# Peptides against a protein of PDB entry 5GWM: the designs that were tried, part 27

Target 1, 52 residues: chain A of PDB entry 5GWM
Amino acid sequence: DSAISKEDEERYQKLVTENEQLQRLITQKEEKIRVLRQRLVERGDAKGTELN

## One batch from the design tools (peptide; made by RFdiffusion4, then SolubleMPNN)

Design b2_p16_7_s4
Fold by OpenDDE base, seed 3:
Structure b2_p16_7_s4 (fold): chain B 52 residues (1-52), chain A 16 residues (1-16)
Amino acid sequence: as target 1 above (52 residues)
Amino acid sequence: LDEKLEELKKLKEELL
């Protein structure tokens, strides 16, 4: 029975948790970049409409 | 951040 040691399971769970946290941070940053890009477009369009 | 995530995924795979 290749029972994963309790220590190996704890190491695995730490890596799972850390990967999930990092993935959430990546997603949050990607969404923030998307929102900032959209706001730049909206401000560009607003300036373009004010110049016309 | 993406590089670190990939490193941790590899380490996770090595523990499986």
Scores: peptide ipSAE 0.048, ipTM 0.621, DockQ to the pose 0.074
Fold by OpenDDE base, seed 2:
Structure b2_p16_7_s4 (fold): chain B 52 residues (1-52), chain A 16 residues (1-16)
Amino acid sequence: as target 1 above (52 residues)
Amino acid sequence: LDEKLEELKKLKEELL
């Protein structure tokens, strides 16, 4: 049975860590998009109430 | 542990 080298394991762990960081960044951007969309809805509702 | 080595290689390729 061939074992993974220490250097290959270290490279794997770096890629896992990078993937986790990218996933956190995606979640942060998705939340920012959600908040911006909500503010657009609230501003639309405020303008609708001023026109009525 | 050839199966575990191949699993880790596959996961590395998916993360690139």
Scores: peptide ipSAE 0.067, ipTM 0.631, DockQ to the pose 0.067
Fold by OpenDDE base, seed 1:
Structure b2_p16_7_s4 (fold): chain B 52 residues (1-52), chain A 16 residues (1-16)
Amino acid sequence: as target 1 above (52 residues)
Amino acid sequence: LDEKLEELKKLKEELL
């Protein structure tokens, strides 16, 4: 039975942690994109209401 | 373990 080395376990845990960090970063970027799009809509709507 | 490490590397690549 090839016992998992401590080094292989540490490499595995680093990849798990990094993937979790990347998933959080993606979610944060998607939320930032959503907020920016909403601000563009609000500015467009404000200009549309000034023209009416 | 090697298979799981490779799966996590692929998942990392998809997230980048």
Scores: peptide ipSAE 0.051, ipTM 0.621, DockQ to the pose 0.233
Fold by OpenDDE base, seed 5:
Structure b2_p16_7_s4 (fold): chain B 52 residues (1-52), chain A 16 residues (1-16)
Amino acid sequence: as target 1 above (52 residues)
Amino acid sequence: LDEKLEELKKLKEELL
């Protein structure tokens, strides 16, 4: 049984860590998009209420 | 350690 080298394990662990970091960045961007969209809706609703 | 090799291959497939 060829044990995976410590170097190969470390390479895959780096990929896992990078994936986790990218997922956190995606979540942060999605939340920012959500907040911006909500502010656009609220601003649209405010204009709609001023027109009535 | 064929099991550990197979685990890393699966992980590689999920990440790529």
Scores: peptide ipSAE 0.064, ipTM 0.628, DockQ to the pose 0.065

Design b2_p16_8_s1 (from b2_p16_8, 8 letters changed)
Fold by OpenDDE base, seed 4:
Structure b2_p16_8_s1 (fold): chain B 52 residues (1-52), chain A 16 residues (1-16)
Amino acid sequence: as target 1 above (52 residues)
Amino acid sequence: KKKEVLKEIEEEFKKR
C-alpha cells in the first residue's frame, strides 16, 4: 500500500481547489453564452416578423 | 497573492 506522501496530499488539495475555481469560471462563461444566444434568437424572430 | 491572480483572470473574462 503506497501511503500517499503528505506532499502528494498537499499537491492534490491544490489541484482540487484550482479545479473548483476553473469550474466556476466555465459556468460563468456558459451562462454568458446562453444569454447571448437568447438575444440572437429574439433579434432573429424580430427580423422574421418584419419579413412577413 | 493567488486571490489577486484569480481576480485579474475574472476581470479579463468580464472585458470580453
Scores: peptide ipSAE 0.032, ipTM 0.472, DockQ to the pose 0.037
Fold by OpenDDE base, seed 2:
Structure b2_p16_8_s1 (fold): chain B 52 residues (1-52), chain A 16 residues (1-16)
Amino acid sequence: as target 1 above (52 residues)
Amino acid sequence: KKKEVLKEIEEEFKKR
């Protein structure tokens, strides 16, 4: 049974922690994009209703 | 290096 070295376990834990940080940043960017798209739709609709 | 890259990405995100 090839026991994972302590150094390989420490490398794995660093990659897991880095991945979790990157996933949080992706989610924050996606939410910001969602909010900006919603505001663009609401402003587009407000301009569309002023033309009728 | 890796903490610096993550900090740069977070700072770019805060500026946008």
Scores: peptide ipSAE 0.032, ipTM 0.484, DockQ to the pose 0.043
Fold by OpenDDE base, seed 3:
Structure b2_p16_8_s1 (fold): chain B 52 residues (1-52), chain A 16 residues (1-16)
Amino acid sequence: as target 1 above (52 residues)
Amino acid sequence: KKKEVLKEIEEEFKKR
């Protein structure tokens, strides 16, 4: 049985923690992109409704 | 050091 060394487990846990932090940052940017896209759609729809 | 870098990245992401 290749027991993962304590050092490899500590490296893994560091990478998991760092990945979770990066995923939170990605989610924050994705939400900003979503809100900006929604505002662009609403502005496009407003212009489309004023032109008919 | 590493927590400070992550905080700086987070603050840069918040400013945009």
Scores: peptide ipSAE 0.034, ipTM 0.480, DockQ to the pose 0.037; fails the geometry check
Fold by OpenDDE base, seed 5:
Structure b2_p16_8_s1 (fold): chain B 52 residues (1-52), chain A 16 residues (1-16)
Amino acid sequence: as target 1 above (52 residues)
Amino acid sequence: KKKEVLKEIEEEFKKR
């Protein structure tokens, strides 16, 4: 049984925690991109309706 | 140090 060293377990737990934090940041950026895209579409549609 | 860097990154992302 190759017991993972206590140091490797601590490194693993740090990487898991860092990955969870990065995933939260990705989700926040994706939501911000979604909102900005929606506002750009609404402004594009408003300009398209003013030109007809 | 690492926890501070992560908070700084979160704050930069919130300001943009």
Scores: peptide ipSAE 0.032, ipTM 0.474, DockQ to the pose 0.041; fails the geometry check

Design b2_p16_8_s2 (from b2_p16_8, 6 letters changed)
Fold by OpenDDE base, seed 1:
Structure b2_p16_8_s2 (fold): chain B 52 residues (1-52), chain A 16 residues (1-16)
Amino acid sequence: as target 1 above (52 residues)
Amino acid sequence: AKEELLKQIEEEEKKR
């Protein structure tokens, strides 16, 4: 049984925690983008939606 | 949009 080293487990947990923080930030910014795009569509300013 | 957002997040992480 290749038991993961304590150092590898600590490294994994840091990456998991970081990934969860990033995913939350992505979701928050994606929702903000969605709301802004919806407002631009409602105003007829469809040219503002090409933000990559 | 999504790619630029991911890049900005990566740049903010490099500052921590």
Scores: peptide ipSAE 0.029, ipTM 0.541, DockQ to the pose 0.070; fails the geometry check
Fold by OpenDDE base, seed 3:
Structure b2_p16_8_s2 (fold): chain B 52 residues (1-52), chain A 16 residues (1-16)
Amino acid sequence: as target 1 above (52 residues)
Amino acid sequence: AKEELLKQIEEEEKKR
């Protein structure tokens, strides 16, 4: 029976934890981008973000 | 933060 080794389970759990950390970082950066875009629009400087 | 996490992933892939 190809039971996943304890070492493979530990590797899997580490990758899951890292994936969750990356997802949190993406969400935090997306929110930061949202706030910065809003501030640029409020200042009338919105032309700086059209280049990307 | 992100760069260090990517480095950890790369180090784990090298341990396979």
Scores: peptide ipSAE 0.024, ipTM 0.465, DockQ to the pose 0.194
Fold by OpenDDE base, seed 4:
Structure b2_p16_8_s2 (fold): chain B 52 residues (1-52), chain A 16 residues (1-16)
Amino acid sequence: as target 1 above (52 residues)
Amino acid sequence: AKEELLKQIEEEEKKR
């Protein structure tokens, strides 16, 4: 049984919580990009290509 | 848009 130290478990849990927060931020920005692209297409505005 | 997302990720990582 690989005995993980309490300090290593606390570090792991911090990184897991961090990764979950960053994944939520990515999803929010991807949704914002999706909505903006759709609105640009609906307006016939060819400038939607700068959403990089 | 992608550059601003990467900057926000870097800023959130730096706060920890």
Scores: peptide ipSAE 0.029, ipTM 0.547, DockQ to the pose 0.074; fails the geometry check
Fold by OpenDDE base, seed 2:
Structure b2_p16_8_s2 (fold): chain B 52 residues (1-52), chain A 16 residues (1-16)
Amino acid sequence: as target 1 above (52 residues)
Amino acid sequence: AKEELLKQIEEEEKKR
């Protein structure tokens, strides 16, 4: 069985850790976008109700 | 290099 080299395993683990960090940052940005969209909808509805 | 870039991105996101 050609086990991957220790160097290739260390490279893989670094990429996994980096990917997990990037996924956390994506989730934080997605939540920020969600909150901003909600506030924009609430302001749009407030302007629509003031015009009627 | 990459770890420092991720740290900088996280710090900038916390400031905004």
Scores: peptide ipSAE 0.034, ipTM 0.488, DockQ to the pose 0.040

Design b2_p16_8_s3 (from b2_p16_8, 6 letters changed)
Fold by OpenDDE base, seed 1:
Formats: structure tokens, sequence, C-alpha cells
Structure b2_p16_8_s3 (fold): chain B 52 residues (1-52), chain A 16 residues (1-16)
């Protein structure tokens, strides 16, 4: 490992923590999108069966 | 130290 300052170590640790928080928020939104998309597909299928 | 932190940041993006 290259020698870095304590300030650089703290800055990189902050970026790791912020990235982990953003990843959790993305995953939560992706799950909401997945559920909504599934419901839209099911509604499309229901309308398709009513039109046939 | 820096390489370990850069690896942690990289692993968070690669697992997606």
Amino acid sequence: as target 1 above (52 residues)
Amino acid sequence: AKEKLLKQIQEEFEKR
C-alpha cells in the first residue's frame, strides 16, 4: 500500500460510506420499480385477456 | 491503506 496522509484516509473512508448509502438507496428504488413494473405487466395481461 | 479503500469502492460498483 502507498503511504497516504491521515486526511486522505479519512476522505476515502467518507467516500466509501457515502457510496454504500447511495447503493442502499438505489436498491430500494430498483425494488419499487420492479414491483410497479410487475403490476403494470399483470394489468396489461388482464386487459389483453378481456380484449380476447 | 489507499489500495484497500479503492478496492472497497470498486467492489460496491462491481456487485451491481
Scores: peptide ipSAE 0.081, ipTM 0.688, DockQ to the pose 0.051
Fold by OpenDDE base, seed 4:
Structure b2_p16_8_s3 (fold): chain B 52 residues (1-52), chain A 16 residues (1-16)
Amino acid sequence: as target 1 above (52 residues)
Amino acid sequence: AKEKLLKQIQEEFEKR
């Protein structure tokens, strides 16, 4: 069995933890984009309903 | 060592 060095195991665990943090940040930005897009649609629809 | 690392990868995948 190719024994993964303790250093490679520690490096891997660090990268996993960092990747989880980055995934949380992506989700937070995606939710912010969703909310802003919804507000832009609602403002467009409000102007469209005033013209009809 | 390799089995422990594969188990950790699998556990992190199952938590998503």
Scores: peptide ipSAE 0.064, ipTM 0.656, DockQ to the pose 0.040
Fold by OpenDDE base, seed 2:
Structure b2_p16_8_s3 (fold): chain B 52 residues (1-52), chain A 16 residues (1-16)
Amino acid sequence: as target 1 above (52 residues)
Amino acid sequence: AKEKLLKQIQEEFEKR
């Protein structure tokens, strides 16, 4: 605990906060990708069913 | 204090 300067602690806290924000954005994009994949599958299946 | 913050970050990554 005693080996890090106050400036390095502030830099570390900023990186932690930024990383948490990026992780939230990743999760939101992953969910968006999941929903889009599902819709593409459903449209592919609908086109396959119209050809039979 | 810093070890607790590192542990919290590690736990957030491992919950995925």
Scores: peptide ipSAE 0.046, ipTM 0.626, DockQ to the pose 0.040
Fold by OpenDDE base, seed 5:
Structure b2_p16_8_s3 (fold): chain B 52 residues (1-52), chain A 16 residues (1-16)
Amino acid sequence: as target 1 above (52 residues)
Amino acid sequence: AKEKLLKQIQEEFEKR
């Protein structure tokens, strides 16, 4: 159990917390991309329906 | 100490 120093444990805990924050930001950006893609598809389909 | 850190990493992995 004594192979990881307290300082190394604290460094890893900081990296875990930072990774959680980055994961939340990724999810928010992915949702924004999803919504924009949906609007682009709907506009493409609207142009396709005007050609029929 | 190490067990708590491993548990935190595992809990974050299981949320995906």
Scores: peptide ipSAE 0.070, ipTM 0.672, DockQ to the pose 0.043

Design b2_p16_8_s4 (from b2_p16_8, 6 letters changed)
Fold by OpenDDE base, seed 5:
Structure b2_p16_8_s4 (fold): chain B 52 residues (1-52), chain A 16 residues (1-16)
Amino acid sequence: as target 1 above (52 residues)
Amino acid sequence: AKEELLKQIEEEFKKR
């Protein structure tokens, strides 16, 4: 009868909730990186078009 | 306690 104690279930649910919050923060950082990379590419392409 | 921990994590991520 290795029923996870109610205390272990509560600890698990806390970690799941924390992980979901960290995942939202990761997604926000990834989107910021995407936008910055796109702006760097657009500036690189703008310099490439000025050389033609 | 949980809400304060989350604020601390979010602030550390905003500083990076």
Scores: peptide ipSAE 0.031, ipTM 0.507, DockQ to the pose 0.045
Fold by OpenDDE base, seed 2:
Structure b2_p16_8_s4 (fold): chain B 52 residues (1-52), chain A 16 residues (1-16)
Amino acid sequence: as target 1 above (52 residues)
Amino acid sequence: AKEELLKQIEEEFKKR
């Protein structure tokens, strides 16, 4: 039985934790992008409505 | 054991 070394298990757990942190950062950036896109659409619609 | 790490991986995938 190739017992995974305790060192390899600890390395894996660190990578899992880091991946979870990166996923949280991705979600936060995606939400910022969503809000910025909404504001850009609202500004575009305001300019389009003033020109018609 | 390899089975314990595989089980931890499967549990992390099932929580998502």
Scores: peptide ipSAE 0.060, ipTM 0.638, DockQ to the pose 0.039
Fold by OpenDDE base, seed 4:
Structure b2_p16_8_s4 (fold): chain B 52 residues (1-52), chain A 16 residues (1-16)
Amino acid sequence: as target 1 above (52 residues)
Amino acid sequence: AKEELLKQIEEEFKKR
């Protein structure tokens, strides 16, 4: 079994950290979309109901 | 360093 190099472990930890940051940004955008869609529905805006 | 990386990612996401 080839043990993972220290350099490969450092690369992995960088990718994990970047992935966690991107996931937080996705969640923030999804919540913003949810709130905007809800406001459009409450206003009876037909375009708000077409937002996927 | 982390704040600048987050800012860069947010800017790239706003361009899409």
Scores: peptide ipSAE 0.029, ipTM 0.506, DockQ to the pose 0.047
Fold by OpenDDE base, seed 3:
Structure b2_p16_8_s4 (fold): chain B 52 residues (1-52), chain A 16 residues (1-16)
Amino acid sequence: as target 1 above (52 residues)
Amino acid sequence: AKEELLKQIEEEFKKR
């Protein structure tokens, strides 16, 4: 039986868990970027409204 | 061993 060693399975599960954590972090940063861009647009519009 | 590890990785990528 070409069974994966217990050590290789444990290494794989660690990499899967780390990958999932990194994907969550990417999504959180992308949402933060979205919100910051929206606030910058709203502030740009507020400055445009102060100039009218 | 290495073929089954690659197969498990491919199965996890197919579930996402």
Scores: peptide ipSAE 0.068, ipTM 0.659, DockQ to the pose 0.043; fails the geometry check

## One batch from the design tools (peptide; made by RFdiffusion4, then SolubleMPNN)

Design b2_p17_3_s1
Fold by OpenDDE base, seed 3:
Structure b2_p17_3_s1 (fold): chain B 52 residues (1-52), chain A 17 residues (1-17)
Amino acid sequence: as target 1 above (52 residues)
Amino acid sequence: KEVEELKRRLEELEKLL
């Protein structure tokens, strides 16, 4: 009988939604970092092939 | 307690952004 008040349940659901949004933003930033690193590698490899 | 745990998790995520 932990009667979560309706107000506490509504707060919980808002926090869950915000957490999911923040997690998506983290994932998007991590993916952007990955893509930028990959582009730097590809440019390094392209310069390596121009030197051969 | 569950609401405070979620707040803690959100604060941890916000530090990573």
Scores: peptide ipSAE 0.060, ipTM 0.608, DockQ to the pose 0.095
Fold by OpenDDE base, seed 2:
Structure b2_p17_3_s1 (fold): chain B 52 residues (1-52), chain A 17 residues (1-17)
Amino acid sequence: as target 1 above (52 residues)
Amino acid sequence: KEVEELKRRLEELEKLL
Protein backbone atom coordinates (compact mmCIF):
# COMPACT_ATOMS: atom_id res chain seq x y z
CA ASP B 1 0.00 0.00 0.00
CA SER B 2 1.66 3.23 -1.19
CA ALA B 3 1.19 5.38 1.93
CA ILE B 4 0.54 8.95 0.74
CA SER B 5 3.19 11.29 2.15
CA LYS B 6 2.09 13.64 4.97
CA GLU B 7 2.92 16.58 2.64
CA ASP B 8 0.71 15.21 -0.18
CA GLU B 9 -2.17 14.59 2.30
CA GLU B 10 -1.87 18.20 3.60
CA ARG B 11 -1.91 19.51 -0.03
CA TYR B 12 -4.98 17.39 -0.87
CA GLN B 13 -6.87 18.55 2.27
CA LYS B 14 -6.15 22.22 1.37
CA LEU B 15 -7.61 21.67 -2.13
CA VAL B 16 -10.70 19.90 -0.66
CA THR B 17 -11.23 22.78 1.81
CA GLU B 18 -10.83 25.43 -0.94
CA ASN B 19 -13.27 23.52 -3.21
CA GLU B 20 -15.88 23.40 -0.39
CA GLN B 21 -15.40 27.16 0.27
CA LEU B 22 -15.83 28.01 -3.44
CA GLN B 23 -18.95 25.79 -3.66
CA ARG B 24 -20.48 27.67 -0.67
CA LEU B 25 -19.71 31.05 -2.32
CA ILE B 26 -21.27 29.89 -5.64
CA THR B 27 -24.43 28.72 -3.80
CA GLN B 28 -24.70 32.05 -1.89
CA LYS B 29 -24.33 34.11 -5.10
CA GLU B 30 -26.80 31.93 -7.06
CA GLU B 31 -29.37 32.33 -4.24
CA LYS B 32 -28.81 36.13 -4.28
CA ILE B 33 -29.33 36.16 -8.09
CA ARG B 34 -32.59 34.15 -7.62
CA VAL B 35 -33.89 36.65 -5.02
CA LEU B 36 -32.98 39.66 -7.23
CA ARG B 37 -34.70 38.09 -10.28
CA GLN B 38 -37.84 37.44 -8.20
CA ARG B 39 -37.90 41.11 -7.05
CA LEU B 40 -37.58 42.26 -10.70
CA VAL B 41 -40.53 40.02 -11.70
CA GLU B 42 -42.66 41.37 -8.80
CA ARG B 43 -41.86 44.98 -9.91
CA GLY B 44 -42.68 44.11 -13.55
CA ASP B 45 -46.00 42.54 -12.51
CA ALA B 46 -46.83 45.63 -10.39
CA LYS B 47 -46.22 47.89 -13.46
CA GLY B 48 -48.33 45.57 -15.63
CA THR B 49 -51.26 45.74 -13.18
CA GLU B 50 -51.07 49.58 -12.91
CA LEU B 51 -51.14 50.00 -16.74
CA ASN B 52 -54.38 48.00 -17.11
CA LYS A 1 -19.20 37.17 -14.18
CA GLU A 2 -18.15 36.56 -10.56
CA VAL A 3 -20.26 33.36 -10.26
CA GLU A 4 -18.77 32.05 -13.53
CA GLU A 5 -15.21 32.80 -12.30
CA LEU A 6 -15.90 30.87 -9.06
CA LYS A 7 -17.32 27.94 -11.11
CA ARG A 8 -14.18 27.95 -13.33
CA ARG A 9 -11.90 27.87 -10.25
CA LEU A 10 -13.95 25.05 -8.71
CA GLU A 11 -13.62 23.00 -11.93
CA GLU A 12 -9.84 23.62 -11.93
CA LEU A 13 -9.56 22.37 -8.33
CA GLU A 14 -11.73 19.29 -9.10
CA LYS A 15 -9.21 18.28 -11.85
CA LEU A 16 -6.44 18.20 -9.18
CA LEU A 17 -8.43 15.97 -6.75
Scores: peptide ipSAE 0.042, ipTM 0.627, DockQ to the pose 0.114
Fold by OpenDDE base, seed 5:
Structure b2_p17_3_s1 (fold): chain B 52 residues (1-52), chain A 17 residues (1-17)
Amino acid sequence: as target 1 above (52 residues)
Amino acid sequence: KEVEELKRRLEELEKLL
């Protein structure tokens, strides 16, 4: 039984934590992109109403 | 670009798990 060293377990837990952090950052950036796209649509609609 | 970089890095990390 290759007992995972304490050092290997600590490395694995760091990788898990980093993965979760990166996933949260991706989600935050995707939400920011969504909000910016929505603001561009709203500004486009405002320009469309100003051209009428 | 930043979101794509984070996704690439996440995929690289997932290969190590």
Scores: peptide ipSAE 0.042, ipTM 0.629, DockQ to the pose 0.113
Fold by OpenDDE base, seed 1:
Structure b2_p17_3_s1 (fold): chain B 52 residues (1-52), chain A 17 residues (1-17)
Amino acid sequence: as target 1 above (52 residues)
Amino acid sequence: KEVEELKRRLEELEKLL
């Protein structure tokens, strides 16, 4: 196995950090979607806003 | 649409790791 260069390691660390940020954003958006869908159900409002 | 774009970007990053 060729040793990973320092530049390649720094690139992968940036990708890992971006992945973790995207995972947090996805989780926050999915929770917001859940709460908004629940409020629409409680109101009997059949106009589902496209939350995706 | 915003959530699906974030998921697509996440999947693209995961293929490189």
Scores: peptide ipSAE 0.045, ipTM 0.634, DockQ to the pose 0.118; fails the geometry check

Design b2_p17_5_s1 (from b2_p17_5, 9 letters changed)
Fold by OpenDDE base, seed 2:
Structure b2_p17_5_s1 (fold): chain B 52 residues (1-52), chain A 17 residues (1-17)
Amino acid sequence: as target 1 above (52 residues)
Amino acid sequence: EVEKLKQKLEEIQKQLA
């Protein structure tokens, strides 16, 4: 019967925490990018409606 | 920057598997 060491558990938990932090950070940055792209689309639409 | 974060995430996920 084998069990993980305290050190292995601590390493695993650190990786889990870092994984969750990175996932949140990626989501936040992708949302910011989406917002910026949407503003560019809106500018294009506004310019198009002005010219038409 | 986002791509760099995704690569780091992938590396961590490989260690968790």
Scores: peptide ipSAE 0.316, ipTM 0.832, DockQ to the pose 0.730
Fold by OpenDDE base, seed 3:
Structure b2_p17_5_s1 (fold): chain B 52 residues (1-52), chain A 17 residues (1-17)
Amino acid sequence: as target 1 above (52 residues)
Amino acid sequence: EVEKLKQKLEEIQKQLA
């Protein structure tokens, strides 16, 4: 039976790991952006309520 | 920044396919 070389397996695992890391990083940054935007909205709303 | 990361992710996913 044909088998993948150790070098090819290591290259594949590196790509898998990098893919997972990037997915996590994207999710973290998108959530951070969401939270920051929400805080800005809340601050705007708070200022609006103070004017009322 | 996020878009750049998404582009890199897509490139890696193409290599994994």
Scores: peptide ipSAE 0.314, ipTM 0.832, DockQ to the pose 0.649
Fold by OpenDDE base, seed 1:
Structure b2_p17_5_s1 (fold): chain B 52 residues (1-52), chain A 17 residues (1-17)
Amino acid sequence: as target 1 above (52 residues)
Amino acid sequence: EVEKLKQKLEEIQKQLA
């Protein structure tokens, strides 16, 4: 079995943390977008904002 | 905005694979 260096482990953990942060942020924004789109549908309005 | 975040996420996940 091969072992990784402390530097490699720290680099990996940094990526894991960033991955978790991005997943949370995406989920939050997707929920917000869903709510806003639903409100536009309920009002009978067209989407007036570009989302990316 | 969300698509940009998803692309960044995919890039990170490729490094973790």
Scores: peptide ipSAE 0.327, ipTM 0.833, DockQ to the pose 0.802; fails the geometry check
Fold by OpenDDE base, seed 4:
Structure b2_p17_5_s1 (fold): chain B 52 residues (1-52), chain A 17 residues (1-17)
Amino acid sequence: as target 1 above (52 residues)
Amino acid sequence: EVEKLKQKLEEIQKQLA
């Protein structure tokens, strides 16, 4: 029977965990970027409205 | 910075495939 060694299973689980952590981190940073861009647009729109 | 994280994610996913 082809059995995965304990060491190989541990390596695999570490990669799975890291993958999940990276996915969460990317999502968090992309959301932060979205919010900052939206605030910039809102400031621009507000200034544009004030200038008009 | 986000692109660097995406590249690292891709590297990890290639190892999981």
Scores: peptide ipSAE 0.320, ipTM 0.833, DockQ to the pose 0.671

Design b2_p17_5_s2 (from b2_p17_5, 7 letters changed)
Fold by OpenDDE base, seed 3:
Parts: sequence; structure tokens; C-alpha cells
Structure b2_p17_5_s2 (fold): chain B 52 residues (1-52), chain A 17 residues (1-17)
Amino acid sequence: as target 1 above (52 residues)
Amino acid sequence: EVEKLKEKLEEINEQLK
């Protein structure tokens, strides 16, 4: 039952918020990488289909 | 770029323990 200080709660909430922001940013970048890779595969497949 | 963000995320996660 140790009550945390307001300062400790504010520090914690800042870290939680930053964590959530970083997680969203990571997910967005990973999805962008995935989409770019998929487009490269599709372009490769299209070229392969044109040659067949 | 993503790896650098994961490192920062890990640093924050250690502070949240």
C-alpha cells in the first residue's frame, strides 16, 4: 500500500505514452516495409508472367 | 530505423518494470 507520488505517476504516464507511440510507429514502419516488399514480389511475378 | 525504435522501446519497458 505504498502510495506513489504525483511526480512518479506523471513519470510513469509519460513512459506509457511514449511506449504506445513507439509501438505504433514500429508497427507503421513494419507494415510499410511489408507492403513495399509485397509490391516488389508482385512486380517480379508480373515480369515473370509477361515472359511466359 | 525499426531496430533503433525497438531499442528505445526496450529501454522504456525496463523503466516501466
Scores: peptide ipSAE 0.260, ipTM 0.813, DockQ to the pose 0.716
Fold by OpenDDE base, seed 1:
Parts: structure tokens; sequence; C-alpha cells
Structure b2_p17_5_s2 (fold): chain B 52 residues (1-52), chain A 17 residues (1-17)
């Protein structure tokens, strides 16, 4: 096991924080996509926008 | 949009291994 430098630990913690933020953002956007798709179904409308 | 976020997430996960 090699010792981790303070700079490497700081880089790691930034990536951990960004990972957590991205996971939350993905969940929020997936829920929004679900709601929008449900509204399209309820209206009988075709998908007019690309969802990625 | 979500797929681009998932790609970034995977890139970060690879760096955390």
Amino acid sequence: as target 1 above (52 residues)
Amino acid sequence: EVEKLKEKLEEINEQLK
C-alpha cells in the first residue's frame, strides 16, 4: 500500500463530491423525464422531443 | 442529456478505482 499524498486525496475528494452531485442530478432528470412521458401518454401526443 | 451525465459518472467511477 503506497501512501497517498494530500494532493491526491484532495483530487479524490473532488471526484467523490462530483460523483454524488451527478448521481443526484441523474435521478432528478430521470424523474422529470418520467413525468413528461406520462403527460404525453395522458394527452395522446407523440414524442416530439429527443430524450437523452 | 441523461446519457451524457451517465458517461461522465462512469468516467469518474473509473478514476475512483
Scores: peptide ipSAE 0.272, ipTM 0.813, DockQ to the pose 0.734; fails the geometry check
Fold by OpenDDE base, seed 2:
Structure b2_p17_5_s2 (fold): chain B 52 residues (1-52), chain A 17 residues (1-17)
Amino acid sequence: as target 1 above (52 residues)
Amino acid sequence: EVEKLKEKLEEINEQLK
């Protein structure tokens, strides 16, 4: 019976944990990028309204 | 920076298969 070794299970769990951490970090950075892009649009719109 | 994180995520996902 090829039971997964304790060491292989620990390696798998480390990869799962790192995957979840990376997913959270990606989401946080994508939200930051969205906010920065929105601020650039708002500044463009503000300049457009000043020119009008 | 986000692209580099996505690449690392893909590398981990391949190891989890």
Scores: peptide ipSAE 0.257, ipTM 0.811, DockQ to the pose 0.734
Fold by OpenDDE base, seed 4:
Structure b2_p17_5_s2 (fold): chain B 52 residues (1-52), chain A 17 residues (1-17)
Amino acid sequence: as target 1 above (52 residues)
Amino acid sequence: EVEKLKEKLEEINEQLK
């Protein structure tokens, strides 16, 4: 049985951990971008309502 | 910046296949 080596398992676990970290970081940055875009829309809408 | 993170994520996902 070609069992995975300890070194290959350690490499795999490092990639899994890095993947999870990157996914969390992407989600955090995408949420920040969403909030910033929403604030820009709200400021545009507020200026539009003030001009009316 | 997010696109660079997505590219790294894709590279890792290809290594996990």
Scores: peptide ipSAE 0.258, ipTM 0.812, DockQ to the pose 0.707

Design b2_p17_5_s3 (from b2_p17_5, 7 letters changed)
Fold by OpenDDE base, seed 1:
Structure b2_p17_5_s3 (fold): chain B 52 residues (1-52), chain A 17 residues (1-17)
Amino acid sequence: as target 1 above (52 residues)
Amino acid sequence: EVEKLKKKLEEIKKQLE
């Protein structure tokens, strides 16, 4: 394994942290979408959710 | 919105390879 610079390690750790934050946000939004879709089904409403 | 976040996440993963 080639030794990386401290600056490269800091960049890597920032990307890891951002990845984890985005993954949590995706999971939260996907769960909210699931709940909203379930409520539409329960009401008989065929109104599609915009998945942005 | 979710698709935008997924694309950003995938780009970050690619930069970590």
Scores: peptide ipSAE 0.067, ipTM 0.652, DockQ to the pose 0.743; fails the geometry check
Fold by OpenDDE base, seed 3:
Structure b2_p17_5_s3 (fold): chain B 52 residues (1-52), chain A 17 residues (1-17)
Amino acid sequence: as target 1 above (52 residues)
Amino acid sequence: EVEKLKKKLEEIKKQLE
């Protein structure tokens, strides 16, 4: 049973935490891009409905 | 920006393997 050293466990936990932080940041940026695209579509549709 | 974060995430995943 290769007991994971305390140093290896601490290193692993740091990497897990960093991964979770990066995943959250990616999701936040992707959601912001989605919302901005949706607002552009809605503004395009509003202009299209005003012209009709 | 997002692509840079994805690259870092993939690097971390490789370190966790």
Scores: peptide ipSAE 0.053, ipTM 0.643, DockQ to the pose 0.699
Fold by OpenDDE base, seed 4:
Structure b2_p17_5_s3 (fold): chain B 52 residues (1-52), chain A 17 residues (1-17)
Amino acid sequence: as target 1 above (52 residues)
Amino acid sequence: EVEKLKKKLEEIKKQLE
């Protein structure tokens, strides 16, 4: 059993934490992009109804 | 920016394999 050194375990835990942080940032940015796209659609629909 | 974060995430995942 290659016992993972304490240093390797601490390194893996840092990588797991960084992964979780990056995943949260990705989710937040994807949600912001979704909201911005929805607002562009709503503005397009509003302009389409006003141009009639 | 999102694509840069996704690439970093995949690099971290590869290091954990």
Scores: peptide ipSAE 0.055, ipTM 0.643, DockQ to the pose 0.675
Fold by OpenDDE base, seed 2:
Structure b2_p17_5_s3 (fold): chain B 52 residues (1-52), chain A 17 residues (1-17)
Amino acid sequence: as target 1 above (52 residues)
Amino acid sequence: EVEKLKKKLEEIKKQLE
């Protein structure tokens, strides 16, 4: 039975936790980028409608 | 910045394989 050492299990759990944290940060930044792009479109559309 | 996080995530996934 290939018993994983305690040290290898602790290393694995650190990598899993870091992966989850990085995935959350990616999602938060992608959502912020989406919202900023939407606000730029809305401001561009407002300027386009004022010029017409 | 997002691309740097994606690269780190892929490196972690490779270490878990």
Scores: peptide ipSAE 0.051, ipTM 0.638, DockQ to the pose 0.687

